# Ledger of designs, part 43: peptides against a protein of PDB entry 9IZ0

Target 1, 345 residues: chain A of PDB entry 9IZ0
Amino acid sequence: ITCLGSNGHTYKQLVKGGNDDLRQDAVMEQVFEQVNGFLRSYRKTSQRNLSMRTYKVIPLALKTGVIEWVQDTIPLGEYLDSAHKVYHPKEWSLSTCRKLIAEKQMEDLETRLKVYDLVCRHYRPVFRHFFLESYADPVQWFTTQTNYARSTAVASVLGHVLGLGDRHGQNILIDKTSGEVIHIDLGIAFEQGKKLPVPECVPFRLTRDVVDGMGITGVEGVFRRCMEFTLETLRREEDSLLSVLEVLRYDPLFSWLISPLRRMKKQKMQLENFNQPESGNITTDASRDPKIQRNNVSGESEAERAILKVRQKLSSTLSVEASVGELIRIAQDPSYLALMFCGWS

## One batch from the design tools (peptide; made by RFdiffusion4, then SolubleMPNN)

Design b1_p10_7_s1 (from b1_p10_7, 7 letters changed)
Fold by OpenDDE base, seed 2:
Structure b1_p10_7_s1 (fold): chain B 345 residues (1-345), chain A 10 residues (1-10)
Amino acid sequence: as target 1 above (345 residues)
Amino acid sequence: EVVEKILRDI
């Protein structure tokens, strides 16, 4: 839809209907706005303009809402598939890579690592080309690549701390003007990604293409330092962040558990994406939600466990540098990435 | 200037 704003400007909006609860997205965007307040309060983060990019979500009902249409963006996965065909036309297709990983999904870790390594050798990173082709001016190129590394660092720390799941290339937008990342579809949080049919074992997405976009330094320099400054800020504001999350414990609209329907939908999409190229319009008919009597006792215990896990991730037991170093190591570990649906790109 | 500011802010 197109809406006329009170400022006289027209805004394109996405009306989302289906089985996705946009209330979770709206709540997570409010958490990001609070975190952006913390990032502005400290010199190390404010000097670098560190922020999580947010978008407006207006839930209209349980399964319908209006989402801000973020202009001048592209999904990371859409860019990478297109760029890989252009820059590496003799390498394997994304469908071939997906098929080989799927055929070995029931094999041991050693076999899965061998297949992952083989796929990686036949599907090379290309995301550096986004910056090289989009920005002819060296100052714009360097600025946008720096903004990408900074925004990815903030999103990586927040994604880990809040346990954001389902961080595939279609749920990460790239702003073509700034180079910043925008995370969308926030309906899998507080480590509920571990309950998916393919469990998420990495703290955030730090695949080879995500790293290739950071330029010649990769994860070193801008990205690592911005993760450190972000984590330092979140540790200082731990009580403030936990207080924001405690409000969600008492929100009857917030779900600390992944919906069984969302889990089944993701399972079907994973199985269908093994068999067909991404035709991005599956309107799956709304099968009747069984009235899950929310045993309020189970939801409260899951909220408490989630908040305790956030507190544990903010623990000062390790230095900021040691904590960030371990997160970067785990996020790039082939033993985890080989187990993921698309860990090679 | 902008590059030097970014380099100081790395």
Scores: peptide ipSAE 0.021, ipTM 0.512, DockQ to the pose 0.016
Fold by OpenDDE base, seed 5:
Structure b1_p10_7_s1 (fold): chain B 345 residues (1-345), chain A 10 residues (1-10)
Amino acid sequence: as target 1 above (345 residues)
Amino acid sequence: EVVEKILRDI
């Protein structure tokens, strides 16, 4: 829809209806705006204009809401699929790579590592070309690539601390004007990604294409330093951040658990990628609700565990540099990446 | 100026 504001400006808005709860997104955007306050107050982060890019979410009911239409954006996964066909037309298709990883999903780590390495040799990164194609002026090219590395660093630290999951290429938008990243669909938080049928085992998305977009320095320089300054700011403001999360503990509208519907939807999408579309009418008799034993883990006990896990991630036991170094190492480790869902490349 | 500030912040 397009709305005329009281200021005379026209705003495009997306009306979302269905099974997705927009309350989770709205609450996470409020946490990000509070964190942006901390980043503006601290000299090292303020001088670099470090922020988590936010979008407006207005939940109207349990299954309906209005989302801001983020102008001049593209999903990372949409750009990458198009760019791989142009720059590497002799390499394997994304469909072939996903199929090979999926076919070996139940195999041992050694077999999954061999398949991951094989896919990496036949599907090379291309995201550096986004900046080369979009920005003919060297100053604009360098500025937008730097904004991308800065924005990705903030999102990586904050995504790790809050335990954001489901960070596939369709849930990460690139701003074509600034080069900044915008994270969408925030309904998997507080490490609930580990409860997916294929568990998420990396702290944030740092795939080969995410690194290729940082340019010749890769993860070194701008990205690493901006992760360090962001983590230093979050450690300084730990009590303020935990106080915001404690308010959410008592919000009856906030879900600390992955929605059973979202878990089932992800499970179906993972199973449908194993079955070729043989045109068989599977009348799924939806009438056998398996009695999910409601293990009476009170929503309060899951909120307390989530807050304790955030506190543990903000611990000063390791230096900022050592903590960031270990996060970058794990996020790029083939032994973790080979265990991810086939759509995570 | 902006590029030189970014290069000093690297």
Scores: peptide ipSAE 0.014, ipTM 0.462, DockQ to the pose 0.016
Fold by OpenDDE base, seed 3:
Structure b1_p10_7_s1 (fold): chain B 345 residues (1-345), chain A 10 residues (1-10)
Amino acid sequence: as target 1 above (345 residues)
Amino acid sequence: EVVEKILRDI
C-alpha cells in the first residue's frame, strides 16, 4: 500500500495479514526507541551516533498490521545472493550450499564442521563489495562502512541482550544511503530462537559476510569498540531497561513464547528452502484457530525468566571488554555456525 | 572533519 503522509511524502507500506503477530514487532521497536534514548544520553555512544535503526509498526488487529516500508533498503540476503553470483560465478550456488548443510543436519558435530568448512571454501564472502560498488567517493565509502559496523554493533548487543532470533539475511535490511542495518521481523525474542527446529546457537549474526562488510579491520575495529560502548550504556541503564520489560510482563498481548504456528511456519520455510520452488499456491486455509488458553500463570513465569535472563546478560561480573570478546568469539565459532541453517554467509 | 571525527572515535 502507498500512503500520502501529512508532510507530502508518499510512504510505501507493507500490510501483513494472516499468521504474523505484529504486536511482537511493535513492542520490540518500542524497546529499541527507549534504548536509543539511553544511547543518546551517554557521551561515548552519542558522539558516535549509536542507535538501533527502527521502523514503524502499527498493529491493526491480532494478525494484521501495517509496517513501514523502509525506502532505499535491500535485504542482506538478497544482496549477498546477487553479489556472490557476480564476484564468484565459479563457486557453488546458495541452493547447493543449503542442500549440503541440510543433508548433514542430523549428523554429528564433526561431520557438520567438515560440511561447513567445505561450503565456506566454495562460497566466499562478498559483502565488502556493497560498499565498494555503492560509494565511489572514498569519504562516502569510509563513512557508510563505518555506519554499517556501528549499527551492526548496536544490533548485535541488543540482539544478544533481548535474545532476538531468526536473524537470517532476509530479516536484516541494509540502508543504501547510510550503510546502516535495520532488523525486521522481531517476533522471535527472549531466546525463543533456541526452540526453532534448527536451534539458534549464536548470540547474534556475525557470519563471514557480516564481517566482510566491516572492511579490513573486521571485528577488531569500529565494531568491537561500538559493541563495548553499547554494552557499557545498557549496563548503566539496566534498571531502566528492566522497567521497560516489566511493562511487557503485564501486556496480555505480548508472547514470551514462540507460538506453535510460528514454529511450524519457520520449519516449513527452512524445509522449502531445500526443495526447488514448486510454484504451489499453498493457500493454507486458516480454518480453526485452536483457542490457545494462554494460562496467564505460565506467561508470567516465562516473562520473569526472560527478564532474569536479560539481567544476567547485563551482569558486570565480567568487564565490558571481556563480555564483548566472548560474544564475538561465540558468534564466529564454527562449532556454532556449522549447526545453523545458514552460518556460512 | 567527519573523517577526523570518525578516526578519533575508532
Scores: peptide ipSAE 0.018, ipTM 0.528, DockQ to the pose 0.016
Fold by OpenDDE base, seed 1:
Structure b1_p10_7_s1 (fold): chain B 345 residues (1-345), chain A 10 residues (1-10)
Amino acid sequence: as target 1 above (345 residues)
Amino acid sequence: EVVEKILRDI
């Protein structure tokens, strides 16, 4: 829909109807706005304009809402698939890579590492080309690549701390104007990604293409330093952040658990995406509820465990530099990336 | 074909 604002500007909005609970997204966006307040208050982050890019989510009903249409964006995965065909037309298709990883999914780590390495050799990074193609002016190129590295650093720290899952290339938008990342579909948080059929084992997405977009320095320089400043800010504001999360503990509309239906939907999508190219919004009418006995872990006990994990991730036991160094190491470790659904790009 | 060949070589 297009709405006329009180300022006389027209705003395009996405009306989303379906089985996805937009309240999860709306709540996570509210947490990001609070964190953006902390980032603006701290000199080291404010001087760099560090923020998590947010979008407006207005839940209208249990399964219906309005989402801000983020103009001038492209999904990372859409760009990468297109660019890979242009720059590496003799390499393997994304479908070939997906199939190889899928067929060896039940094998041991050694076999999965061999498959991952083989896929990596036949599917090379291309994301550097986004900046080279989109920005002819060297100052604009440098600025947008810097904005990308900064934005990715903030999103990586927040994604780790809040345990944000389902960070595939379609859930990460690139702003074509600023080079910033915009994370969408926030309904897998607080490490619920570890409960997926393919468990998430990385703290955030730091694949070869995500690193390639940072330019010649990769993770070293802007990205690492911006992660450090972001984590330093979140450690300073730990009590403030935990207080925001405690309000959500008592929100009867917030789900600290992945719903069995959403888990099954993501399972089915993971299994179907092994056999088909990612084409659009599958509205699967899941009208057969198998009686999965709800082990009555109270929503409160899961919220308490989630908040405890956030506190543990903000622990000052290690320096900011050591903690960021370990996060960057784990996020790039082939032993973890080989276990992921799409760890090669 | 290509995938099956690759899987035999791993």
Scores: peptide ipSAE 0.030, ipTM 0.796, DockQ to the pose 0.035

Design b1_p10_7_s2 (from b1_p10_7, 7 letters changed)
Fold by OpenDDE base, seed 3:
Structure b1_p10_7_s2 (fold): chain B 345 residues (1-345), chain A 10 residues (1-10)
Amino acid sequence: as target 1 above (345 residues)
Amino acid sequence: DRIERILRNI
């Protein structure tokens, strides 16, 4: 929909209806605003303007709401598919790469690694070109690439700590003005990505293209340092962050568990990307809401487990540098990336 | 000046 604001500006808004709980997105956005408060309070993070980019989510009902349309953005996956065709027209198509990974999804790790390596050789990263194309001025280019690395670092730490899943290229927007990342569709949190049909094994998205956008220093520049400063801030504000999450424990409407319907929808989307679109209007009459008697006791126990995992991720047992180093290592490890769903690459 | 300030804030 397009709404005229009281300021005379037209705002595009996405009305989402159906089976997706927008309340989870709205809650995660509130957590991000609190974290942004912490990041503004500390000199190391405030001097770098470190923040998680947020967007407005207004839940209207359990499965319906309005999402702010973030202006001047593009999905990372949309840019990458377009750019790859331009810069590497002799390489494999994204559809070919996805097909090969999915055909081997049930095979052993060794076979999946061989396929992942093969795909990597025939589908090279291109995300550096986003900054080179968009910014003719060297100062703008450097500023936007720096903002990208900073925002990706914040999102990576928060994504790990809060256990954000479903970080595919369509759920990550790039701001064309600032170079910052905006994470959308936050309905998989608290490690529920590990409960997907294809488990998410990495702490956050750090694919070759995500690294290519950081420029010549890759992860060893702005990105690593901004992850360290972000994690240092979250460790200092552990009790404050946990207190915010404890409020969600008592929200009867917050779902600490991925819904079976959302799992099935993702499984279908992972399968339907392999069959050409025969336009079958499957009106699935979803009118039978199984009365999920959410035993409140099961929700509280899952909330407690989620909060405990957040606390464990904020543990000072390892240095900030060691913790960030291990997270970066795991997020880039082919042995984990090859186990991901075909749309992760 | 601006580049050096950005470099110091990297």
Scores: peptide ipSAE 0.015, ipTM 0.459, DockQ to the pose 0.015
Fold by OpenDDE base, seed 4:
Structure b1_p10_7_s2 (fold): chain B 345 residues (1-345), chain A 10 residues (1-10)
Amino acid sequence: as target 1 above (345 residues)
Amino acid sequence: DRIERILRNI
């Protein structure tokens, strides 16, 4: 929809209806705004304008809400699929790569690593071209690439700490004006991504294309340093962050668990991305709604476990540099990336 | 053909 604001400007908005509970997205955006407060208060992060890019979410009902349409954005996965066709027209298609990974999904790690490496050889990174194409002036190019690395670093730390799942290329927008990343569809948090049909084993998305966008320094430049400053800020503000999360523990509307319906929807979307539609009508009669009695006792124990896990991720047992180094290592490890739905791009 | 041969050899 397009709304006319009281300021005379027109605002595009996304009305999301159906089976998605936007309350979780709205809550995660509120957590990001609080974290942005911490990042503004801390000298090392404030001097770099480090922030998680946020968008407005207004839940209107259990299954309906209005989302701010983030203007001048493109999904990372949409750009990458387009750019790979342009820059590497002789390489494998995204659908071919997905098929090969899927066909070996049930195989051992060694077989999955061989397929992942094979896919990587036939699907080379292209995300550097986003910055080269979009910005004719070297200053704008450097600024936007720097903003990309900064925003990706903040999002990576927050994604790890809050256990954000479902971080595929369609859930990461790139701002074409600033180069910043915007994470959308925040309905999988607190490590519930590990409960997906394809478990998320990485702390955040740091695939070859995500790294390629950082330019010649890759992770060893702006990205690593901005991760360190972000994690240092979050460790300093641990009690403040945990207090924000404790408020959510008592919110009867907040779900610390992925709903069975959302899990099934994500499962179906994963399977549909593997099956090109060869025509076959499967009428699944969806007429049995089991009255899920929410046992309140199970929700509190899951919230407590989630908050404990956030605290553990903020532990000062390792230095910030060591912790960030390990996170970057794990996020780039082929042994984890080979297990992902799209770990090669 | 070529992809199927690769998949059979993995």
Scores: peptide ipSAE 0.005, ipTM 0.447, DockQ to the pose 0.032
Fold by OpenDDE base, seed 5:
Structure b1_p10_7_s2 (fold): chain B 345 residues (1-345), chain A 10 residues (1-10)
Amino acid sequence: as target 1 above (345 residues)
Amino acid sequence: DRIERILRNI
């Protein structure tokens, strides 16, 4: 929909209805706004303008709400598919790569790793070209690439700490003006991504294209240092962050669990959206959710487990540098990436 | 010098 504001400006908004629980998105955006307060209060993060990019979510009912349309953005996955066809027209298509990974999804780690390595040889990174195409001025190019590395670092630390899942290329927007990343569809948090039919094994998205966008230094520069400053800030503000999450423990509207039906549907819709060429709203009438009595006792025990995991991720047992180093290593490790869902590559 | 200082403060 398009709304006319009291200021005379038109605002595009997305209305979602039927199956998406927008309350989880709204809650995660509130947590990000609090974390952005901590990042602004600390000199090392404030001097670098470190923030999680947020968008407005207004839940209207249990399965209906309004989302801010993030203007001047493109999904990372949409850019990468288009750019790969231009820069590497003789390499494999994204559909071929996904098919090969999907065909081996039930095989052992060694077989999955061999297929992942094969796909990697026939599908090279292209995301560096986003900055080269979009920014003819060298100062603007360098500034936007720096903003990309900074925003990706903040999102990677927060994504790990809060256990954000479903971080495929369609759920990550790139701002065409600033180069910053915007994470959307926050409906998988607190490590519920590990409960998907294909479990998420990485702490955040750090694929070859995500690294290619950081330029010649890759992860060894702005990205690593901004992850360190972000994690240092979150460790300092641990009690404040945990207090925000404890308020959510008692929110009867918040769901700490992804339903079995939603788990199956998310990965199935990811497969179906990749096999259809652009045509046609299929409203599949899902008009029979059986009233699963929410045993309130199960929600409280999951909230406590989620908060405990957040506390464990903020532990000072390892240095900030050692913790960030291990997160970067795991997020790039082919042995973990080869286990991911074919739509995540 | 100035470029190195910018690169060290990024």
Scores: peptide ipSAE 0.006, ipTM 0.329, DockQ to the pose 0.014
Fold by OpenDDE base, seed 2:
Structure b1_p10_7_s2 (fold): chain B 345 residues (1-345), chain A 10 residues (1-10)
Amino acid sequence: as target 1 above (345 residues)
Amino acid sequence: DRIERILRNI
């Protein structure tokens, strides 16, 4: 839809209807705004303008809402699919890569690693070209690539701490003006991604293309340092962050569990992507809501476990540097990435 | 009606 604001400007908005509970997105955006407050208060993060990019979400009903249309953005996955065809026209198609990984999904880890390595050799990173194409001025190029590395670092720390799932290339937007990342579709949080048909075993998305966008330093430099400063800020504000999450424990609208419908939708999309290579937005109207009596007792125990897990991730048992080093290692480890859904390639 | 009221308050 297009809305006329009271300021006389026209705003595009996405009306999302169907099976997705936009209240989770709205709540996670509120958590990000609070975290942005902490990042502004701390000198090391404030001096670098570190923030999680947010967007406005207005839930209208259980399964309907209005989302801000983030202007001048592109989905990371859409850019990458197009750029791989342009820069590496002799390499394998994304559909070929997905098919090979999918055909070996039931095989042992050793076989899956061999296939993942084979795919990686025939499908090389291209995301550095986003910055080279979009910014002819060297100062603008350097600034936008720096903003990308900074925003990706903040999103990676928050994604780990809050246990954000479903971080595929269509749920990550790139701002074409600033180079910043914008994470959308926040309805899988608090490690519920591990309960998907193909479990999400990485702390955040740090694929080869995500690293290629950081330029010649890769993870070593702006990205690592900004992860460290972000984690240092969140550890200082642990009690403040936990207090924000405790408010969500008592929110009757918040769901600490992945909905059975969202799990089934993901399973269906995984099966349909096995049979057809075409990027069709299939709005499947699954209008059968079984009245699942939410046992309130199960919800409270899951909220407590989620908050405890956030506290554990903020623990000062390891240095900030050691913690960030381990997170970066795990997020890039082929032994985890080869086990992921073929749509992460 | 309810959608239009929310959209007018943005």
Scores: peptide ipSAE 0.000, ipTM 0.317, DockQ to the pose 0.028

